# Ledger of designs, part 130: peptides against a protein of PDB entry 4GMN

Target 1, 375 residues: chain A of PDB entry 4GMN
Amino acid sequence: RYANITLLALVTLASIGTDFQETLVKGNQGSRESPISAADEEWNGFDDADGDAMDVDQKSSSGEDQEEDYEEIDVKEDDEDDDDDSITSEMQADMERVVGADGTDDGDLEDLPTLRELIQTAVPQLIRLSNLPIDSDESLTIQSHALSALNNISWTISCLEFANGENANIHNAWYPTAKKIWRKTILPILEADSADLKLATQVTSLAWAVARVLHGETPTDGNPHRKFISLYHSSKQQAGGNSNSIEEPEDPFQGLGVKCIGVVGSLAHDPAPIEVNREVGVFLVTLLRQSNNVPPAEIVEALNQLFDIYGDEELACDKEVFWKDGFLKHLEEFLPKMRTLTKGIDKRTQPELRTRADEALLNLGRFVQYKKKHA

## One batch from the design tools (peptide; made by RFdiffusion4, then SolubleMPNN)

Design b2_p17_2_s1 (from b2_p17_2, 8 letters changed)
Fold by OpenDDE base, seed 2:
Structure b2_p17_2_s1 (fold): chain B 375 residues (1-375), chain A 17 residues (1-17)
Amino acid sequence: as target 1 above (375 residues)
Amino acid sequence: VVAPIDPFQPKIKLKIE
């Protein structure tokens, strides 16, 4: 009985994360000016304007571990038919407030009660449930559902703009929670070295969502980038051997390989250690060199990650990795291969993959020209 | 089973106008 209620609650939280994302997408489509045809803007690099490095004074308050006695939530069977429409309406109202919030107010989610409860109340419970000992098929199911809920919440939040102090209140509320997800959920699962590719795919998806917000501030303890690179290689070896291929996801971009690239790319952003950046950069450039054996979706993701990591010439990784390790030459040599790869994608059968490959090819040309001008 | 959110959903630039 309790397990079914827990599973229902986890499914509901995962649905809430999806509906929240759909609401964000719909809200942003209403405010989008016409898609700037990516064709005519000269890519001038990432002009990160004056990023006042918020000197988050790390007051190391040695918070004593108050064992907060988590009172057992006595789930009263109050059959409140909380109409799914009401939750969707509250999410819509929160989204309208997020779009309208002039970014002046410090880290209080007072105006975003649903998002506050999601971050402060739901996510800590999901972290707890994801850490349960796996001793039964039931505990494995609970973990999988908790990871799915965390994934959906984390992905939705990672779709918010946080550049230039936008949504700073949400960022500030999410940031410590994102680090907690990383340390308490992602790392323990990665350390368990499970041969379960389903679990690996779930944790890697969650890791990417979290790393899309934390970037190079993602905890580097235990070299998680190497674990994801190893997972990438292991996933390729398993697909080649047993015809019990986990059905390649119908979407090329949902593949474990793409997710691994997305995670390690995100982990390599400034202020990541230069060694982490180098190992990731070398991995990504190596995929381009081996492109004949790499799925097109992984090439697209690897290119996008390379542009995002090395788009700013003021960053230490530009001089110490990009130029020092000769990445420009590899990117330039890859241009004709990328043209061939992109042209080989059927627009009719794989329209999204073709569009994203056409964009990545365009950006690769621009990026190579930019880097040659700034050499 | 709720489908996991697609990682390729574009960053929603909430342009605060």
Scores: peptide ipSAE 0.032, ipTM 0.715, DockQ to the pose 0.559; fails the geometry check
Fold by OpenDDE base, seed 1:
Structure b2_p17_2_s1 (fold): chain B 375 residues (1-375), chain A 17 residues (1-17)
Amino acid sequence: as target 1 above (375 residues)
Amino acid sequence: VVAPIDPFQPKIKLKIE
């Protein structure tokens, strides 16, 4: 009985996170129809406007570990109000505020009550549920659903703009929680070295969502980038042996390989340690060199990650990794291969993959041209 | 500055089984 209620609540939280994401995606698609302005605009790099490192004054408030005795949330069986899995009117209002907020409101999440409850109330419980002792099929199911809910919430938040101090209130509320998800949920599962590809896919998906916000500030404890690189290679070895068991996801971008690339790419952003950046950069460039045996979606993701990591010449990784390790040459040598790869994708059968590959090819040409001018 | 096209919003649809 309690397990069924817990599972229902986890499914509902996962649905809420998905619907919220779908609404964000629809809202952002309407704004991003800015026509790719004329092919003649010189891409001058990533002009990351002054990332004034928010001096998060680490007031080390010695929060005594009050063992908050998690009182049994007596989930009162309040009435069977219709499971309208629809975006609540409050969630829609929060979405309209987030999408419309051009304001640097240093405000608490006071104006975003649904998002506040997701971050402050739901996520801590989901972290707890993801850490339950696995002693039954029921506990495995609870963990899977908790990971799913965490994934959807984390992905939804990762779809918000946080550049240039946008949504700073949400970022500030999410940041400590995202680090807690990483340390308490993601790392323990990665350390358990489970042969369960389903669990590995779930945790990698969550890790990508979290790392898309934390970037190079993602905790480097235990070298998680190497674990995801190892997982990438292990997943390829298993797929080569048993052609029957991994239903390749219908969406080529939902593959474990793409997710691994997305995680490690995100982890390699500034201010990541240069050694982490180098290991990831070498991994990504190696995928391009081996592109004949790599799924096109993984190539697209690896390119996008390389652009995002090395697009700013002011970053230490540009000098210490990109130029020092000769990445430009590898990108230039890959450009004709990318043209062939992209042309090989059937627009009729794989329209999204083709669109993404056409975009990545365009960006690769621009990126190579940019880096050649700044050589 | 032509912002790089970030096309990649991964739609993680949970299959509600």
Scores: peptide ipSAE 0.030, ipTM 0.669, DockQ to the pose 0.065
Fold by OpenDDE base, seed 5:
Structure b2_p17_2_s1 (fold): chain B 375 residues (1-375), chain A 17 residues (1-17)
Amino acid sequence: as target 1 above (375 residues)
Amino acid sequence: VVAPIDPFQPKIKLKIE
């Protein structure tokens, strides 16, 4: 009886985290004509205010007009009015306020009571449940559900903008809790060295969500970046040996390899120790060098992480790692390989992977040009 | 079973204009 109530509560908390994210996404899409995917942010370098428009004389080669007849696929909106009234009017009002909140820096969530209770009351219990002794299939199920709820909450919060002091109240309330999740949930599970790939995938997903907010301020105790790099390599060795289909997720981006790249990339941001940054940067650049044996989605994520880590020339990692370890040469040598890789992705069967690869290729060209100008 | 949130959901840049 208590187990079933606990599991129901954990499922409900995981659903609340999902519904919160979906409502934030819908709210943001309603305010802008196009969902700005993380891919739609064209990396423009640092805007040096010196507006010397480089006249790129692109000589118009007259390629012939093949009118590809776009058949209008009449997507019948089956309005299945699934009245899943699961979103309370209070939750919806909190979501609308999070979308609207020029947050005060005081870490007060008085105006966000649902989010406050989620962070202050629910998350501490989820941390406790995720850290229970595993002695039964029931305790393993409770841990998995607690990790799923923590994942969904942490991902949703990681989707908020925190740049330039935006949502500072939410950031300040979440930051100590995120560090607690890292130290009390993520690190102990990573240290247990479980051969359970499901648990490893769950903790890696949670670690990425947490690291997307903490970045280089993520606790470096026990060198967690090395554990995720080791997990990446171990996952590749297991996939190559036994024909037991680890069901590669239908989405290429949901793979454990991509999640490992996302975690270690996020951990390597300033103010991370330069040696942590170097080890991650070398790992990411090595994936590009070995790209013939790396899934395209992992290449896309590794590129995006490299742009985010090394996009700022004022950071210590630019001089001490990027330039010192000769990363520009490796990126430039990778450009023709990326063009071939991207062109090899079928737009019909993998449209999202193709779009994100086209964007990453564009950004790689721009990034290489930027770094050559600032050399 | 609630699917774990996709880690690739973009940062919602809530530029409230």
Scores: peptide ipSAE 0.034, ipTM 0.709, DockQ to the pose 0.526
Fold by OpenDDE base, seed 4:
Structure b2_p17_2_s1 (fold): chain B 375 residues (1-375), chain A 17 residues (1-17)
Amino acid sequence: as target 1 above (375 residues)
Amino acid sequence: VVAPIDPFQPKIKLKIE
């Protein structure tokens, strides 16, 4: 009886985390009149306001207009009127307050009661439940559901903009809680060295969500980046040996390998110790060099992490790691391989993977050109 | 079972108007 109530409460908290994210996504879409395709969020490299648009005279080679008849797939919006209206209204009101909150720098979530209760009341209980002694299948189930709820809350918060002091109140409330999740939930599970790949995937997903907010301020105690690199390698060895198809998630981006890359990339951001940055940077560049044996989704994530880590030339890691360890040469040598890899992805069977690979290829070209100009 | 949130959901730029 108590277990079923606890599990129901944990499922409800995980749902609330998802519904809050969906509400935030819908609210952001309502403010965008035009769907800027995800492709038109140019990674604006540093806006050097010197608009010397080099007229690249692209001589129009008259390639024949193959009118690919794009059959307009009439995506019927099946209006599934799922009547779960009550939770959406309070979250919508909290979202409207997050969007409309003038920059009151006070880390007081007075105006965000739902988010406050999630951070201050729910998360501490979820941390407690994730740390229960595992003595039964029931305790394993409770831990898994607590990790799922922590994952969903942490991912939703990691999707908020915190640059330039945006959402500073939410950031200030979340930051100590995120560090507590890391120290009390993530590290103990990683240190237990359980052969449970499901648990490892759950904790790695949570670790990525937390590290996307904490970045290089993530606690470095016990060298967690090396644990995730080790987990990456161990996951590849297990997939090759046992014909137990761990159902590779249908989404190539949900793989444990991608999640490990996302965690270690996030951990390597400034102000991470230069040695942590170097070890991660070398790991990521090594994946590009070995790209023939690496899933395309892991290559896309490794590229995005490299752009985010080394995109700012003012950071110590640019001089001390990127230039010193000769990463530009490896990126330039990878560019023709990335073109081949991207062209090899079927747009019909893997549209998302193809789109994200096309974006990563474009960004790689721009990044290499940028770094060559600033050498 | 509520699916874990996909890590690749776009960053929500809350436009503070």
Scores: peptide ipSAE 0.037, ipTM 0.728, DockQ to the pose 0.580

Design b2_p17_2_s2 (from b2_p17_2, 8 letters changed)
Fold by OpenDDE base, seed 2:
Structure b2_p17_2_s2 (fold): chain B 375 residues (1-375), chain A 17 residues (1-17)
Amino acid sequence: as target 1 above (375 residues)
Amino acid sequence: VVAKIDPFAPKIKLKLE
């Protein structure tokens, strides 16, 4: 009886985290002007926050309307608009406020009561539940649900912009809680060295979400980057042997390998120790060198992480790692391989993977050109 | 300021078993 109520509460908290993310995505789509085709912007590095709105003179090239008569395949979308009315009016009101608030600098989420209660009341309970001794299938289930709820909340918060002091109130409220999740939930599970790939995947997902906000300020105690690199390699060895592979997630970006790359990439950002940055950078560059045996989604993630880590020339890691360890040469040598890899992805069967690979290929070309200019 | 969202952030839904 109590267990079922606890599980229901954990499911509800995980759903709230997901619905919050969906509401954020919907709210932001209404305010984003059309995605500026990233095609024509010169890569100026990461620090050009001086959005000189280049007046893209929309030369109206009157492309002739070839009316290709696309036969209306009447796909009855069964709009099971399960309008899951589960988005409480309070969550929607909090989302409208997050979108609108010029947040005052005080970590007082006074104007965001639902988010405040999630961070201050729910998350500390989820951390406690994730740390229960595993003595039964019930305790394992509770831990899994607590990790999933923490994951969904942490991912949702990690989707917010925190650059340039945006959402500073949310950042300031989340930051100590994120460090607590890392120290109390993530590290103990990583230290237990469990052979459970399901648990490892859940913890790695949570670790990525947390590290996307904490970056190089993520606690480096016990060298967690090496544990995630080890987990990456271990996951590859298991996939090759027993046909009881945990069903590879249908989404290639949900794979444990991608998540490991995302975590270690995020951990390597400034102000990470230069040795942590080097070990991660060498790992990522080694994936590119071994690309024939690496899933395309992991290559895309490894490239994005390399751009994010080494996109700023003012950072100590640029001189002490990127240039010193000769990463530019490896990226240049990888360009033709990336073109082949990207072209090999079927747009029809894997549209997201193809889009993200096309973007990563474009960014790789720009990044190599940028680094050559700033050499 | 509108919260910028990473549209490619992994959505991990709880698989309700």
Scores: peptide ipSAE 0.027, ipTM 0.697, DockQ to the pose 0.079
Fold by OpenDDE base, seed 4:
Structure b2_p17_2_s2 (fold): chain B 375 residues (1-375), chain A 17 residues (1-17)
Amino acid sequence: as target 1 above (375 residues)
Amino acid sequence: VVAKIDPFAPKIKLKLE
């Protein structure tokens, strides 16, 4: 009984995290749909005056009206409006406030009661549940659901804009909690050295979501970047041996390899130690050099991470790693390979992968040109 | 099945000015 209630509560918390993201995406679309005021540009109707009405007198062929009495099967569309009212009115109101919030410095999330309870009450319990001793299939199930809920919450929060002091109240509330997730949930699971690829995928997804907010301020204790690089290589070795396809996720961007790249890329941002940045940068550039054997989605993610890490010339990593280790040459040499790779992706079968690859190719060309001007 | 949030790659519009 208690287990089923706990599992239901964990599934509900994971759903809430998803529903918040959907509401944020809808709210951000609505704000970008500033009504293009239909400026009444008077579409000056083309006065095509003289269309001679050619009277084509096509005769009345008297085809017999076989009134086939199609019995109108009144298919009552039972609109089972399964309004799965998963989004409470309070949750919607909180998300509308997050999208509309002028920078009220209310660090206490007073105006965001649902988000406050999620961060301050729910997440600490999820961290506790993710740290239970694994002694049964039930405890493993509880851990998996707690990690799923933490993942969804962390991903949703990581989709908020925090640049230029935007959402500073949410950032300030989340930041200590994100560090707590890292230290109490992620690190202990990574240190347990479990052969469970499902658990490894869950913790890596959570680690990426957390690291997307913490960046180079993510705790470097125990060199977690090396653990994720090792996990990347181990995952490639296991996939090659057993022809039991672990169902490659239908989405190429959900792969463990992509998640490992996303984590280590995020960990390498300033103010990360220069040697952490270098080890990650060398790993990412090495993937580009080995691109013939690397999934296209991992190449796209590795490029995006390289742009984000080395996009600012004022950062210490630009001089001490990017220029010093000659990364520009590797990016320039990769540009023709990326053009070939991108053109090889079928737009019909993999439209998202093709779009993201076209974007990454465009950005690579711009980035190489930028860096050549600032050399 | 709780829909796992797809890690939307942040559409960081790099304003390469």
Scores: peptide ipSAE 0.026, ipTM 0.712, DockQ to the pose 0.210
Fold by OpenDDE base, seed 1:
Structure b2_p17_2_s2 (fold): chain B 375 residues (1-375), chain A 17 residues (1-17)
Amino acid sequence: as target 1 above (375 residues)
Amino acid sequence: VVAKIDPFAPKIKLKLE
């Protein structure tokens, strides 16, 4: 009984997170009808203005470990059906405010009550549920649903713009929670060395969502980038065996390989340790060199990550990794292969993959030209 | 700066089984 109520609540939270993401995607699609005009605007790099280290004055509030007495949430059997529609409507209203806010509203999360509750109330519980001892099929199901809810919430938040101090209130509220998800949920599951590819896929998806906000500020404890690189390679070895090929997801961008690339790419952004950046950069460039055996979606993601990591010449990783390890040569040598790969994608059967590959090809050309000008 | 609007945040549709 309690397990079923918990599962229902987890499904509802995951649904809410998905619907919120759908609202964001629809809002962003409405603004995108301007074709990327192939205007000869000289690509001047990626000005990642995100480099302003907010001096988060860590007032070391010696928070005494108050053993928060986990009061039994007396889940009243209140009317289950009406609350889901209401929460979804409030979340839509919060998202319309976030997406429509051209404004410097350094407003507290007071103006975003649903998002506040999601971050402050729901996520801590989901973290707890994801860390339950696995002793039954029910506990595995609870963990899976908690991970799915955390994934959907984290992805939704990762779709917000945080550049240039946009949504700083949300960023500031999410940042410590995102680090908590990383340390309490993601790392323990990655350390358990489970052969469960479903669990690995869920954790990797969550890790990508979290790392898309934390970037190079993602905790480097235990070298998580190496775990995801190892997972990438292990997943490729298993897919080559006669075992039940996990049906390749209908969406090529939902593959475990793409998710692994997305995580490690995000982890390698400034201010990541240069050695983490190097190991990731070498991994990504190696995928391009081996592209004949790499799914097109993974190539697209690897290119996108390489552009984001190395798009700014002022970053330490540009000099210490990109130029030092000779990445430009590999990217330039990959250009004709990318043209062939992109042309090989049928626009009729795989329109999204083709569009993303056409964009990545265009960006690769511009990136190579930019880096050649700044050599 | 081409804002990489990442349109492709992976929608893990939880199949409500």
Scores: peptide ipSAE 0.032, ipTM 0.700, DockQ to the pose 0.076
Fold by OpenDDE base, seed 5:
Structure b2_p17_2_s2 (fold): chain B 375 residues (1-375), chain A 17 residues (1-17)
Amino acid sequence: as target 1 above (375 residues)
Amino acid sequence: VVAKIDPFAPKIKLKLE
């Protein structure tokens, strides 16, 4: 009885976290009707100030009018109105406020009562539940659901803009809690060295969500970047051996390899120790060099992480790692391989993977040009 | 200002099995 109530509460918290993310994403898509004018602005690096999404200048080459008769696939909207009104009117009102809130720096969530209770009341309990001794299948189930709830909450918060002091109240409320998740949930699970690939995938997803907010301020105690690099390599060795390959997720970007890359990339940002940055940078560049055996989604993620880490020339990692370790040459040598890889992705069967690969290819060209100009 | 959301944030839906 108590277990079932706890599990239901954990599922509900995980659903709330997902529904918040969906509401935020829908709210942001509605405002993007302004065409990002693909201005021929010379890409001048990533200044920390301009968290502007990489301007994908789609120069529409006027290719000729082949009237491909789009057969109107009458996708019957089976309006299964599953009126799971899981989002209370209060939660929806909090999300609408978050989308517009220039928060005050005080970390006060007075105007966001649902988010406040989620961070201050729910998350500390989820951390406790995720760190219980595993003595039964029930305890393992509770841990898994607590990790899922922490993941969904952490991902939702990591989707908020925090650049230029945006959402500072939410950032300041979340930051100490994110560090607590890292130290009390993520590190202990990573240290337990369990052969459970499901648990490893859950903790790696949570670690990525947390590291997307903490970046280089993520605690470096115990060299967690090396644990995720080791997990990446171990996951590849297991996939090669036994035909009971854990079903690769239908979404190529949900793979454990992508998640490991996302975590270590996020951990390598300034002010991360230069040696952490170097080890991650070498790992990412090595994936590009070995690209013939690397899934395209992992290449896309590794490129994006390399752009984010080394896009600013004023950072210590630019001089001490990027230039010193000769990364530009490896990126330039990879450019023709990326063109071949991207062209090999079928737009019909994998439209998202193709779009993200086309973007990463464009950005790789721009990044190589930028770094050559600033050499 | 609309909060910039990374549209590529992995939506891990709990598969409610």
Scores: peptide ipSAE 0.027, ipTM 0.693, DockQ to the pose 0.080

